Peptides against a protein of PDB entry 7PB4. Designs and how they scored, part 17

Target 1, 105 residues: chain A of PDB entry 7PB4
Amino acid sequence: KMLNIKEYKEKLLSTLGEFLEDHFPLPDRSVKKKKKNIQESSVNLITLHEMLEILINRLFDVPHDPYVKISDSFWPPYVELLLRNGIALRHPEDPTRIRLEAFHQ
Target 2, 218 residues: chain B of PDB entry 7PB4
Amino acid sequence: DALQMAVGYFEKGPIKASQNKDKTLEKHLKTVENVAWKNGLASEEIDILLNIALSGKFGNAVNTRILKCMIPATVISEDSVVKAVSWLCVGKCSGSTKVLFYRWLVAMFDFIDRKEQINLLYGFFFASLQDDALCPYVCHLLYLLTKKENVKPFRVRKLLDLQAKMGMQPHLQALLSLYKFFAPALISVSLPVRKKIYFKNSENLWKTALLAVKQRNR

## One batch from the design tools (peptide; aimed at target 2 C89 G123)

Design b1_p21_1_s3 (made by RFdiffusion4, then SolubleMPNN; from b1_p21_1, 12 letters changed)
Fold by OpenDDE base, seed 1:
Structure b1_p21_1_s3 (fold): chain B 105 residues (1-105), chain C 218 residues (1-218), chain A 21 residues (1-21)
Amino acid sequence: as target 1 above (105 residues)
Amino acid sequence: as target 2 above (218 residues)
Amino acid sequence: SLHEQLLRLMVEELVILEAEL
């Protein structure tokens, strides 16, 4: 039974990864380097897949504090997407923290 | 009518008070089966019953029987198919039910009223190629759905990797040939020129029913 | 959107599966 669950999980993760690449890709970094000197710290945006992985891991690794701090690597539209669809919840007291919905509870 | 009562039973669920739940279930299931195979089902009836078959509300045996009789009188709503795919993601249906659904989807493809939303699910279907049980039927579905815009380098790589793992399967070869047709620059490998495309189960479970539907709608 | 609904369903299933593991 456990082997079947692990295999199914792996298949689902692969499916999700491909689905996210197809339908929720990061915006093309084609923002033209306009020359202005502002050291825009090239914050590398993470994929939605990576974001979900972080959120899932936090939910299970730290169940008493399942919240993840929103970093500059979190693309705001992804955060909104997760919140809007009830996949993630914002911390009631700290708007800079989000958690994955505990669908298993 | 008897069909309306049967559909209503599946939609609302068994009334708790019936001592003979199994006999009632069988009666209604036979009613649906008889009408579906004789006359086909209305789009609304398919919408309800298809959703029930994939929701996990009933056991696998019942779900399988319902799904086997999802034969349209005229058309199937695209929305019904989208809802069905959503249920596949929830994982409440068995692997055999998933296989049957993809077989059904391929068989009934021409009877689906629109394809716009189904085409948006291309990536989801493509990801299902990794399931060995689904792969032949997913290849057939993708063969029907694939447009030039869907043929991307990463999908080509995945198909070639799958071919390396599984060998030169006829269904995979058919899909690769279509990919090469749309984007010859992405597939440098010489593919055998197959005059006939063969997908598994050309003798569809619904062959006789589909012929009858086509005859009635002529 | 359809894609957003599917995303939710897939994530839900992943969380359920992880909890079983």
Scores: peptide ipSAE 0.673, ipTM 0.501, DockQ to the pose 0.284
OpenDDE base, seeds 2, 3, 4, 5: peptide ipSAE 0.636, 0.671, 0.652, 0.672; ipTM 0.628, 0.510, 0.630, 0.470; seed 4 fails the geometry check

Design b1_p21_1_s4 (made by RFdiffusion4, then SolubleMPNN; from b1_p21_1, 11 letters changed)
Fold by OpenDDE base, seed 3:
Structure b1_p21_1_s4 (fold): chain B 105 residues (1-105), chain C 218 residues (1-218), chain A 21 residues (1-21)
Amino acid sequence: as target 1 above (105 residues)
Amino acid sequence: as target 2 above (218 residues)
Amino acid sequence: SMAEQLLRLMVQELVELQAEL
């Protein structure tokens, strides 16, 4: 039973990944922002796929505390997208933490 | 090969310098149509052309013609179908193209090599039942896809609500009947036992082509 | 968008899968 669930999870994640790569790509950083000298730490933004993978893995690994801390690698529009669509929820006491929605209907 | 040149044209897009863009497009489209209806297309050709038809790269008329000739020689890759469904979500295709795609998907269902990933899209297809234009074809698709594990109480409620709104449609009754078969406790309502085929086969645009494919693969 | 709706549904299936563990 557990093996089947893991395999099914991986298949779902793979299908999700392919979908996200096609429809929710990161914006090309190629917009020549003028070189203002601000040491903008080259924070590597993660894909929406990677973000969801982190959230899903946290839910599976730590179901009693499925919250993930929002890092600088999380592109803010993706966070907003997840929240707006009811895919993720903010922690009630810590707005820097998000979880997947429980979807208990 | 003329087909390879035609597929390559659609994949790479029109070369800017051609004065007769429309004539070139029509030539390549006719090449694809002729091969598809005569012999069917390879899985790789379907992968490329199906993606193009749903991406919004070309106009609705061209996309419709491409989609109508997505006839397999042997098999359709499941990956091609998953990619196609992803394009439906982006909303760059017309409503008519969406309807045609679901008709195609139902018609070609047996020629898709695998169903594992398509079954994962069950929730997406189920959500599309709310579209009145898609509903008949989505019901047919769901009838083909539905497993016991897909029959959930919330989906039963949604189907009953849809029936209350749309009335007792034959395609919806077929799906509800299947749901009742898998989960009789979830559907207390007596469904009329209709012995008749719930889905009209008469509207299959590919009927002749599918017969030819089945004959070639025997 | 339809893409966002599909995304929600795909994630929901994963969340429901976890709840069955």
Scores: peptide ipSAE 0.570, ipTM 0.613, DockQ to the pose 0.453
OpenDDE base, seeds 1, 2, 4, 5: peptide ipSAE 0.566, 0.561, 0.551, 0.559; ipTM 0.615, 0.627, 0.633, 0.626; seed 4 fails the geometry check

Design b1_p21_2 (made by RFdiffusion4)
Pose (drawn by RFdiffusion4):
Structure b1_p21_2 (pose): chain A 91 residues (1-28, 43-105), chain B 212 residues (1-189, 196-218), chain P 21 residues (1-21)
Amino acid sequence: KMLNIKEYKEKLLSTLGEFLEDHFPLPDVNLITLHEMLEILINRLFDVPHDPYVKISDSFWPPYVELLLRNGIALRHPEDPTRIRLEAFHQ
Amino acid sequence: DALQMAVGYFEKGPIKASQNKDKTLEKHLKTVENVAWKNGLASEEIDILLNIALSGKFGNAVNTRILKCMIPATVISEDSVVKAVSWLCVGKCSGSTKVLFYRWLVAMFDFIDRKEQINLLYGFFFASLQDDALCPYVCHLLYLLTKKENVKPFRVRKLLDLQAKMGMQPHLQALLSLYKFFAPALISVKIYFKNSENLWKTALLAVKQRNR
Amino acid sequence: MTKEEKILFQKVQELVILSAL
């Protein structure tokens, strides 16, 4: 059961990464890829379940933040605009 | 054959400025509906015309008439439905066309050969609940399509939030009752739906439904 | 939402669920 989940997770992650690079590229400060941004969000969601918010730095491309906001993937802090969290789809 | 000429004409897409082209388009569309309302269309022709209508090609009236004449002689391929859902996701489709398609998918539900691959698109179907123009028809579709495996906690939470936003709407209550039946531990709280008139009820389709 | 955005949403939702395992 564990190995099956692992195989599925790795396959999903690789295909997701390819899809991101194919359909959501950077334009050319130092910006990070959308993949790294999603990785930071997923890591913070499970590492700190009581505060899954991550600060928005200059490396976050505003179009990516707005993309994640429009599609119900990322959620804004009720008071602090510089923080965003990942939607807890698992619950 | 008389119908294949019209299928090929619609596959060629819209043509030049109209000198006599309006009459030609009308003749081809009349031929298709006559065949559809007399004895029905085959699976291949439906696969072609449904996806042509749900694409950006041709105006709204042509797509509406094509959707209103999508009546199967036998069955409907599920791959056609998957491609139709892909065309809906494209977004170059009219709202009224989307409403008509969801009405058609509800009406033609028992004439799709397989529905497992269609159930795999439950997430795309559920995400359309945000749109309050598609909400009743999407709820009617999900009432038919929902299995036990589809009742995920996230979906229950989002449906409850939508109920709180819109109120206890009939279609939302019916879908929520189905979710309660399938997963009572995740939440506490088929049949009549408004605007559920079968627009595609021909006599032959009626005898096939009764034979079903 | 575009097709690409919807696909992205679905893939990210599944990945988040799998990460919780």
Fold by OpenDDE base, seed 2:
Structure b1_p21_2 (fold): chain B 105 residues (1-105), chain C 218 residues (1-218), chain A 21 residues (1-21)
Amino acid sequence: as target 1 above (105 residues)
Amino acid sequence: as target 2 above (218 residues)
Amino acid sequence: MTKEEKILFQKVQELVILSAL
């Protein structure tokens, strides 16, 4: 039973990854780095998959404070996507913090 | 067609290591500018060129010129705008290009075919209120986009905090008045009933072009 | 909600439930 749940979870993670790449990709960065104006603050945006992983891990690792601080690596459309769909919740007093919805509770 | 050649140049980039790269680029820019201001651009041409202007493929001067000539013949695709906003999030464009984009978005708002996906980006636009250069134009955009469901307690607090920092700006007051209309219980502060919501129509760089577009589509 | 957003919600919900298990 536990093995089947782990295997199913891994399969779900894989299929979620593929789904996110297909339907919610970051803007194509393939425009070759021509060297010139490195404005240094290349905010390295993370994927929606990585964002969800951070939120899930925080929910289970720190259940008493499941909130993650929104960094510059969080693409704002992804944050709003999660909030709008009820996948994540914003902290009531600190709009810079979000949590995953506790669907297991 | 000269326009198709120009768009194709920006899309595909310069094929040949021609010594005259700058002359070729300038020729194609002038072609796009001339057609855009005279006739407007097709939705497909705007889709291509708008993404190029915000992708960081070219320098800021080129991107600014492209963005200034994003004048529709008829409509702008919502998808083009969503893609453009995605490039703003990546941050490959200059601050001046961001300001110009928000000015463009407000100016062209009525020519965008749909607003559903743009409304989903409400929080992104709202986050940009913290940029003093963007704030007036973002307030105007949010005034056009705001629905009752967008008026959240944390957004009200953020607008009040911005008002405390920046003072009673007309554009911020306009947005707060709309928020109070949708959610009067969230805004206890007596806002002066301004009869006329004056967003600074900062001289719409496209005013003449938009009049021409409206005349052609009547 | 788009079809894709609904699918996203379902997958994440299921993933969270399975992670508690």
Scores: peptide ipSAE 0.653, ipTM 0.484, DockQ to the pose 0.306
OpenDDE base, seeds 1, 3, 4, 5: peptide ipSAE 0.556, 0.651, 0.645, 0.650; ipTM 0.707, 0.481, 0.506, 0.525

Design b1_p21_2_s1 (made by RFdiffusion4, then SolubleMPNN; from b1_p21_2, 10 letters changed)
Fold by OpenDDE base, seed 1:
Structure b1_p21_2_s1 (fold): chain B 105 residues (1-105), chain C 218 residues (1-218), chain A 21 residues (1-21)
Amino acid sequence: as target 1 above (105 residues)
Amino acid sequence: as target 2 above (218 residues)
Amino acid sequence: MTEKEQQLRLMVEELVELEAL
C-alpha cells in the first residue's frame, strides 16, 4: 500500500509539473547574461511548481506557522492565482505572508 | 489643475460627503478623456489610471472609459504594463476589459519605453491563447514579442492544436509563420505564404490619437 | 475560475492529501 502511494505521488508530481509547464509557465526569461554591470536586481522568479513546493513543505514542516513570506522571487500573478483559486490564504494581519490552504479540514 | 484633481479623485476614491457622487465621477472622467485625447497623458498619470481601470475599484463602464483614454503624451512605462497584467491575473476585471486591454497593449506597443519585462511575460500571454475572445489580440501581441528563444516544440504543438480546433485563422497563421521563420525544423506543415499579415486592427479605436501622438513627438 | 485553474486546485488538493498520508 505505501509503495503504491509513493508511486502515485511521484506520478502526480510529474503530471503537475507537466501541467504547470504547459498552462502556467513562467514568463520567458531570456537569461542572456549580458554582463552589463547595472545592479538591476535580476530577481530570479521561481516557477509556480517551486512556489507550490515551498508552500506545501512549509505546511508540513512548520504546521504551527505554515505561512511563507512573499519574496521578490514570487511572481505576483502566481500569488494572485493561488489566492483567487483558494489554493493559498493570505495572513489576516500580514498581507506579505501566505499559506497553503488546509484542504483537510 | 483639473486633470490633477480628476486623477486624485480616481486614486483616493470618492470623498464620502459628496451627495452627487455620479455627477462628480462623470465630471472627472470627462476631464481625463478630454486631456488624454487632446494632449495625451503623462506616464505617471497612465500608471495611476491604468492600475485603477484594472483593479476593479470602479464599475465596468467606468473602467472601460478610463482604459480607452490611456493615450500617452510621449511614453508608457513598462512597469505600468506589468502591473496591469498582474491585475488581469486577479480576475477582478470583466472579459470585455481584458479584450480592451490587449487591444490597447497592441495599439500602444511602440510607445512602451522598454520591452524586457514584457518579454518575460511571453508565457503568460501564450497561455491566454485558449481564450477565444482574446486569441486574435494575443496572437498579435505574441507576433510583436516572439523571439527565436520563445519558439519551443510544446508551443508549436499548442498552436497546431489550436489551429485544428479553430481552423486556419489569419492571426494564428501569422504567428505560425513567424514561428516557422525562426524554427523551420519544428514546423513540418506547409504554411501558405502570406505576403500580408492580417491582424484585427486593434489600433482603430486610437487611430486619431496615435496620429496626434506621432505628430507631437516628431 | 477557469477550467485549468480548477484542475490546478484539484491537483494541489490531491497532492496535499497524499502528503498527509
Scores: peptide ipSAE 0.625, ipTM 0.390, DockQ to the pose 0.283
OpenDDE base, seeds 2, 3, 4, 5: peptide ipSAE 0.621, 0.627, 0.612, 0.621; ipTM 0.408, 0.420, 0.689, 0.658; seeds 3, 4 fail the geometry check

Design b1_p21_2_s2 (made by RFdiffusion4, then SolubleMPNN; from b1_p21_2, 11 letters changed)
Fold by OpenDDE base, seed 1:
Structure b1_p21_2_s2 (fold): chain B 105 residues (1-105), chain C 218 residues (1-218), chain A 21 residues (1-21)
Amino acid sequence: as target 1 above (105 residues)
Amino acid sequence: as target 2 above (218 residues)
Amino acid sequence: MSAAEQQLRLMVKELVELEAL
């Protein structure tokens, strides 16, 4: 039973990864290092997959404070996507913090 | 200026005290429409109004009217387009507004000042190919944006799968032909030699206005 | 909500349910 659950979880994660790449890709980073001097803080945006992983891990690792602080690496459209679809919840008092929805509670 | 007052109204929203909100709204819409079709709008005005049209601040009818009059006097800022695309991800606009936006984006493509950031949105646009209503216009946009580095095996597979589902659509064939041009080894299938690339005429809504813009900028 | 967004919600829900197991 446990092996089947782990295998199924791995398969689901793989399927989710492919699905996210197909339907919710990040803006393509053109690696062209044009040296222009503007301190564009090249904020490394994370994938929606990575964002979900962070949120899921936080939910289970720290269940008493399952909120993640929104960093500059969080692409705003992804945050809004998760909130709009009821996948994530914003902290009631701190708009900079979000949690994964506890679908099992 | 009447235009500045109209733009300011849309930006700040309706002031509470106006008993006849609809009449005021219509007055300002007509002002924007009249200026846009006669002279075009400044890049700053397009930035403000395009953001408003896609933000969901107003109803779909109003948003559609605003978007239809996003005609530049000279140029459109790339940043305005990037912000607009971000609103598409938030999903506060209707499906019809999304279609209209992609039509607008294709029609106005040459008037956008820069393409570097828009090219970074390639993957997002490519994902929108799965929407049957958007697919023809997205194919046209991707045809304009596609570089050799964008042509990847998984994207080829997706296009072939779409072709299998939808049939040999002219817009898909055009994009696939471009992909084959950049990466012949990734496309083993024989594509019909089309002498003319045909996309649905997205510019028809703005054809007269675009001609006028081109004439003024000559 | 698009079909893709609905599917995303379902997949995440299932993943969370599996993790709780």
Scores: peptide ipSAE 0.619, ipTM 0.423, DockQ to the pose 0.281
OpenDDE base, seeds 2, 3, 4, 5: peptide ipSAE 0.619, 0.624, 0.613, 0.624; ipTM 0.423, 0.508, 0.381, 0.563; seeds 2, 3, 5 fail the geometry check

Design b1_p21_2_s3 (made by RFdiffusion4, then SolubleMPNN; from b1_p21_2, 10 letters changed)
Fold by OpenDDE base, seed 5:
Structure b1_p21_2_s3 (fold): chain B 105 residues (1-105), chain C 218 residues (1-218), chain A 21 residues (1-21)
Amino acid sequence: as target 1 above (105 residues)
Amino acid sequence: as target 2 above (218 residues)
Amino acid sequence: MTEAELTLRLMVEELVILEAQ
């Protein structure tokens, strides 16, 4: 039974990864429109997969404060995607913090 | 059942021949209140009763009591909310009913099935910030609805003008902080780093009922 | 909510439920 749950979880994670790459890829950085003064804010945007991993881990590692601070690596459209679909919630007192919805509770 | 009879009474209106119209009204209102607080209401019942509460069909006291018992069993239809907002535009409801509706909308926000059409009403809600009685609750609603695409230069100017008029209100600061988060270049003013956003506790009226709804839907 | 967004929600929900076991 435990082996089956672990294997199923691994399969689901793999399927989620592929699904996210197909449907929710990061915007291609290739439109370097040469306007000089856009400081290439060297901020490496994380994938939606990595964002979800951070949120899931925080939910289970710190269940009494499951909120993650939104960093510059969080692509704003992904944050909005998670919030509008009820996958994540904004902190009521701090707009810079979000949590994953506790679907298991 | 008793609830269907009560909802039907409000929908169809009082039958002319009832000598005891007030006792009949009170009986049906108590039936709706009892079921709503005990079990919640179905989405269809909320659709009917919410429309009645905002249409001006009954007096303000009755409308207030109906609106206070708009507690879902599971979900509220977005269409019911959009229809309710349309009644706010007609202006047949009292100022107190409008305040109560925005409090209800904030309290029940998570129970609304979809937000797509509500998000299209962003401009309407934003215009309601000019009403001093609504402003705290509208700020809270906008805090829940605001996307990066909604943060426009003209809205930033309106919020700053409102802040100049009303002062540094906690609910307005909360919304401005969110606007600054989405568009830091539009808000050059140093907002005080308030670690805590304070909204008026709109949920207090429904706190016990909402806890019960969350427990039943677990 | 698009079909893709709904699918995403369902997958995340299932993953959270599995993680809680």
Scores: peptide ipSAE 0.691, ipTM 0.515, DockQ to the pose 0.310
OpenDDE base, seeds 1, 2, 3, 4: peptide ipSAE 0.688, 0.691, 0.691, 0.690; ipTM 0.429, 0.445, 0.521, 0.621; seeds 2, 3 fail the geometry check

Design b1_p21_2_s4 (made by RFdiffusion4, then SolubleMPNN; from b1_p21_2, 10 letters changed)
Fold by OpenDDE base, seed 5:
Structure b1_p21_2_s4 (fold): chain B 105 residues (1-105), chain C 218 residues (1-218), chain A 21 residues (1-21)
Amino acid sequence: as target 1 above (105 residues)
Amino acid sequence: as target 2 above (218 residues)
Amino acid sequence: MTEKEQLLRLMVEELVILEAQ
């Protein structure tokens, strides 16, 4: 029974990863419009998968403060996507913090 | 049942011949209040009663009492909220009723089933920022509704102008901080790094009821 | 919600439920 749950979880994670790559990819950095002076904001954007992983881990690792600070690596459209769909919630007192919805509670 | 009779009374209006109109009205108000605070109201009951509270069919005191007991059993229909906003446009409700409605809308925001139509009303809510009495509650509502697509240069300008007029209000700073998050290039002004956003606690009027609703729906 | 966004929510919900277990 436990083995089946772990295997199912691994399968779900794999399926989610593939789904995110197919349907929610990061925008291609290819439109390097050569406008010289825009400092290549060297900020590496994280994938939606990595963002969800951070949020899930925080929810379980720190259940009393499940909020993650939005960094420059968080692509704003992904944050909006998660909030709009009720997957994440904004902190009521800090707009720079979001949490995953506690679906297990 | 007693609730259906009460809702029907408000919907159909007072029957002409009752000598004791005020006692009958009070009886039905108490029935609605008791059920709403104990169990919450069904979405259909909220649809009817919310419409009545904002239509101007009854006096301000009655409308205020009805609006205060718009507590859902489970969910509030988005259509009920859209209808309510339509009544705000007609201007038949008092300023105090408008304030109470925005407080209610913020407090009950998570219980509204859908947000698609409410999001289309963004421009209407944003225009209400000019009302000093509404501004704190509208900022809180906009903080919940704002998407990247809503952050436009003209709205940024209006918020900055409002800040220049009203000063650095906590609720306005919260909204500006959110705007800066979505569109940093539009807001050149250094916003103070406030670790804590202070909205007026709109939830305080319904805090106990909302806790009970959350417990029943778990 | 788009169908894709709904599916995303369902997958995340299920994952959270499984992590709690």
Scores: peptide ipSAE 0.674, ipTM 0.453, DockQ to the pose 0.321
OpenDDE base, seeds 1, 2, 3, 4: peptide ipSAE 0.671, 0.671, 0.678, 0.665; ipTM 0.453, 0.446, 0.393, 0.508; seeds 1, 2, 3, 4 fail the geometry check

## One batch from the design tools (peptide; aimed at target 1 K9 K11 L13, target 2 L120)

Design b1_p22_1 (made by RFdiffusion4)
Pose (drawn by RFdiffusion4):
Structure b1_p22_1 (pose): chain A 91 residues (1-28, 43-105), chain B 212 residues (1-189, 196-218), chain P 22 residues (1-22)
Amino acid sequence: KMLNIKEYKEKLLSTLGEFLEDHFPLPDVNLITLHEMLEILINRLFDVPHDPYVKISDSFWPPYVELLLRNGIALRHPEDPTRIRLEAFHQ
Amino acid sequence: DALQMAVGYFEKGPIKASQNKDKTLEKHLKTVENVAWKNGLASEEIDILLNIALSGKFGNAVNTRILKCMIPATVISEDSVVKAVSWLCVGKCSGSTKVLFYRWLVAMFDFIDRKEQINLLYGFFFASLQDDALCPYVCHLLYLLTKKENVKPFRVRKLLDLQAKMGMQPHLQALLSLYKFFAPALISVKIYFKNSENLWKTALLAVKQRNR
Amino acid sequence: YWWELIKDLHLMVEELVIVTAL
């Protein structure tokens, strides 16, 4: 069961990365890829389940933040505009 | 054949400025509906015309008439439905066309050969609940399509939030009752749906439905 | 798999989050 889930996760992740690079590229400060941004969000969601918010730095391309906000992937802090969290789809 | 000429004409897409082209389009569309309302269309023709209508090609009236004449002689391929959901996801489709398509998918539900690959698109179907114009028809569709495996906690939470936003609507209540039946531990709380008139009820479709 | 039929950012991220929770 574990190995099946692992194979599925790795396949999903690789295909997701390819899809992101194909459909959501950077334009050319130092910006990070959308993949790294999603990785940071997923890591913070499970590492700190009581505060899954990550600060928005200058490396976050505003179009990516707005993309994640429009599609229900990322959620804004009720008071702090510089923080965003990942939607907890698992619950 | 008389119908294949119209299928090819619609596959060629819209043509130049109209000198006599309006009459030609009308003749081809009349031929298609006559065949559809007399004995029905085959799976291949339906696969072609449904996806042509749900694409950005042709105006709204042509797409509406094509959708209203999408009556199967036998069965409907599921791959055509998958491609139709894909064309919906493209976004170059009219709202009224989307409503008509969801009504058609509800009406033609028992005439799709397989429904597992369609159930795999449960997520795309569920995401359309945000749109309050598609909400009743999407709820009617999910009432038919929902299996036990589809009742995920996230969806229950989002459906409860939508019920709190819109109120206890009949279609939302029916879908929530189905979710309760399938997963009572995730939440506490088929049949009549408004605007569920079968627009595509021909006589032969009626005898096929009774034979079903 | 459903993503072999149609690819969507929200749904693939949603499924990845769910699998990561396991």
Fold by OpenDDE base, seed 4:
Structure b1_p22_1 (fold): chain B 105 residues (1-105), chain C 218 residues (1-218), chain A 22 residues (1-22)
Amino acid sequence: as target 1 above (105 residues)
Amino acid sequence: as target 2 above (218 residues)
Amino acid sequence: YWWELIKDLHLMVEELVIVTAL
C-alpha cells in the first residue's frame, strides 16, 4: 500500500509538471546580457511547478505556520494566478507571505 | 475627495446598511466616470478599479462601465495589467468584458509604464487567440508585443491552423507577417503583400479621451 | 479554455495534497 502511494505521488507530480510546462511555462527571458549598469538582478524565476512544490512542502513541514515568503524568484503572474483561483492564500497580516489553500477543511 | 470615496466604495464593497445601494453605486460610478473622462485616473486608482472590474465582485454592467473609464492621467502600472490578466484566467468575467479588456489594453498600450512583465504574459495572450471574439484584438496586442524570441514553431503552426479555420483574416495576416519578419525560415508560405496593416479600431471607444491624455502629458 | 485549465490545476493540486497527507 505505501509503495503504491509513493508511486502514485510521483506520477501525480510528473503529470502536474507536464501540465504546467505545457500550459503555464515560464516565458523565455531574453537574457539580453547587455552589460549596461542597471543591476538588473537577473533573478532566476522558478517554475509554477517549483512554486507549488515549495507551498506543498511548507504545508506539511510546518503545518502551524504553512506560509512561504514571496521571493523575487516568484513570478508575479503565478502568484496572482494561485491567489485569484483560491489555490493559495495571503497571510492576513503579511501580504508578502502566502500559503497553500487548506483543501481538507 | 469624492473620487477617493468612490474608489473606496468599490474596494470595500457596499456597506450592508445602505437602503439605497443602487443609488449609492450609481453615484460613485458617475464620480469615477466624470473624473476619468475629464482628468484621467491615477495609476493607483486604475490598479484598484481594474482589479474590481475583472474580479466578478459586481455585475457585468458595472464592470463594463468601470472598465470603460480606465483612462490614465499619466501612466498605467504594468502590475495592474498583470493582475487583470490573472482575473481573465479565473473566468469570472463575461465574454464581453474580456473583449473590452483587450480593446482597452491595446488602446492604452502606450500608457503602460513598463512592458517587461507584459511580455512575459505572451503565452497567456496567445492562448486567447482560440476565442473567435477575442482573436482580432489579441492579434493586435501580440503584434505590439511580439519579439523574435516569441516566434516559435508551435505558435506558427497554431496561427496557420487558425488561418485555415477562419480564413485569411487581416489581423492574422498582420501577425503572421510580423512572425515572418522575425523568423522567415518558419513561414515558407507567401503572405500577400499588404501595404497597410489593418486592425480593428480598438481605440474608437477612447479616442477623445486618449487625445486629451496626450495633450495633458505634452 | 483557461477556466478548464485552472480547474484541472486546482484538482491536481488538491489531489497531490491529499496524497501527500497519506
Scores: peptide ipSAE 0.487, ipTM 0.598, DockQ to the pose 0.241
OpenDDE base, seeds 1, 2, 3, 5: peptide ipSAE 0.447, 0.458, 0.469, 0.477; ipTM 0.727, 0.685, 0.638, 0.639; seed 1 fails the geometry check

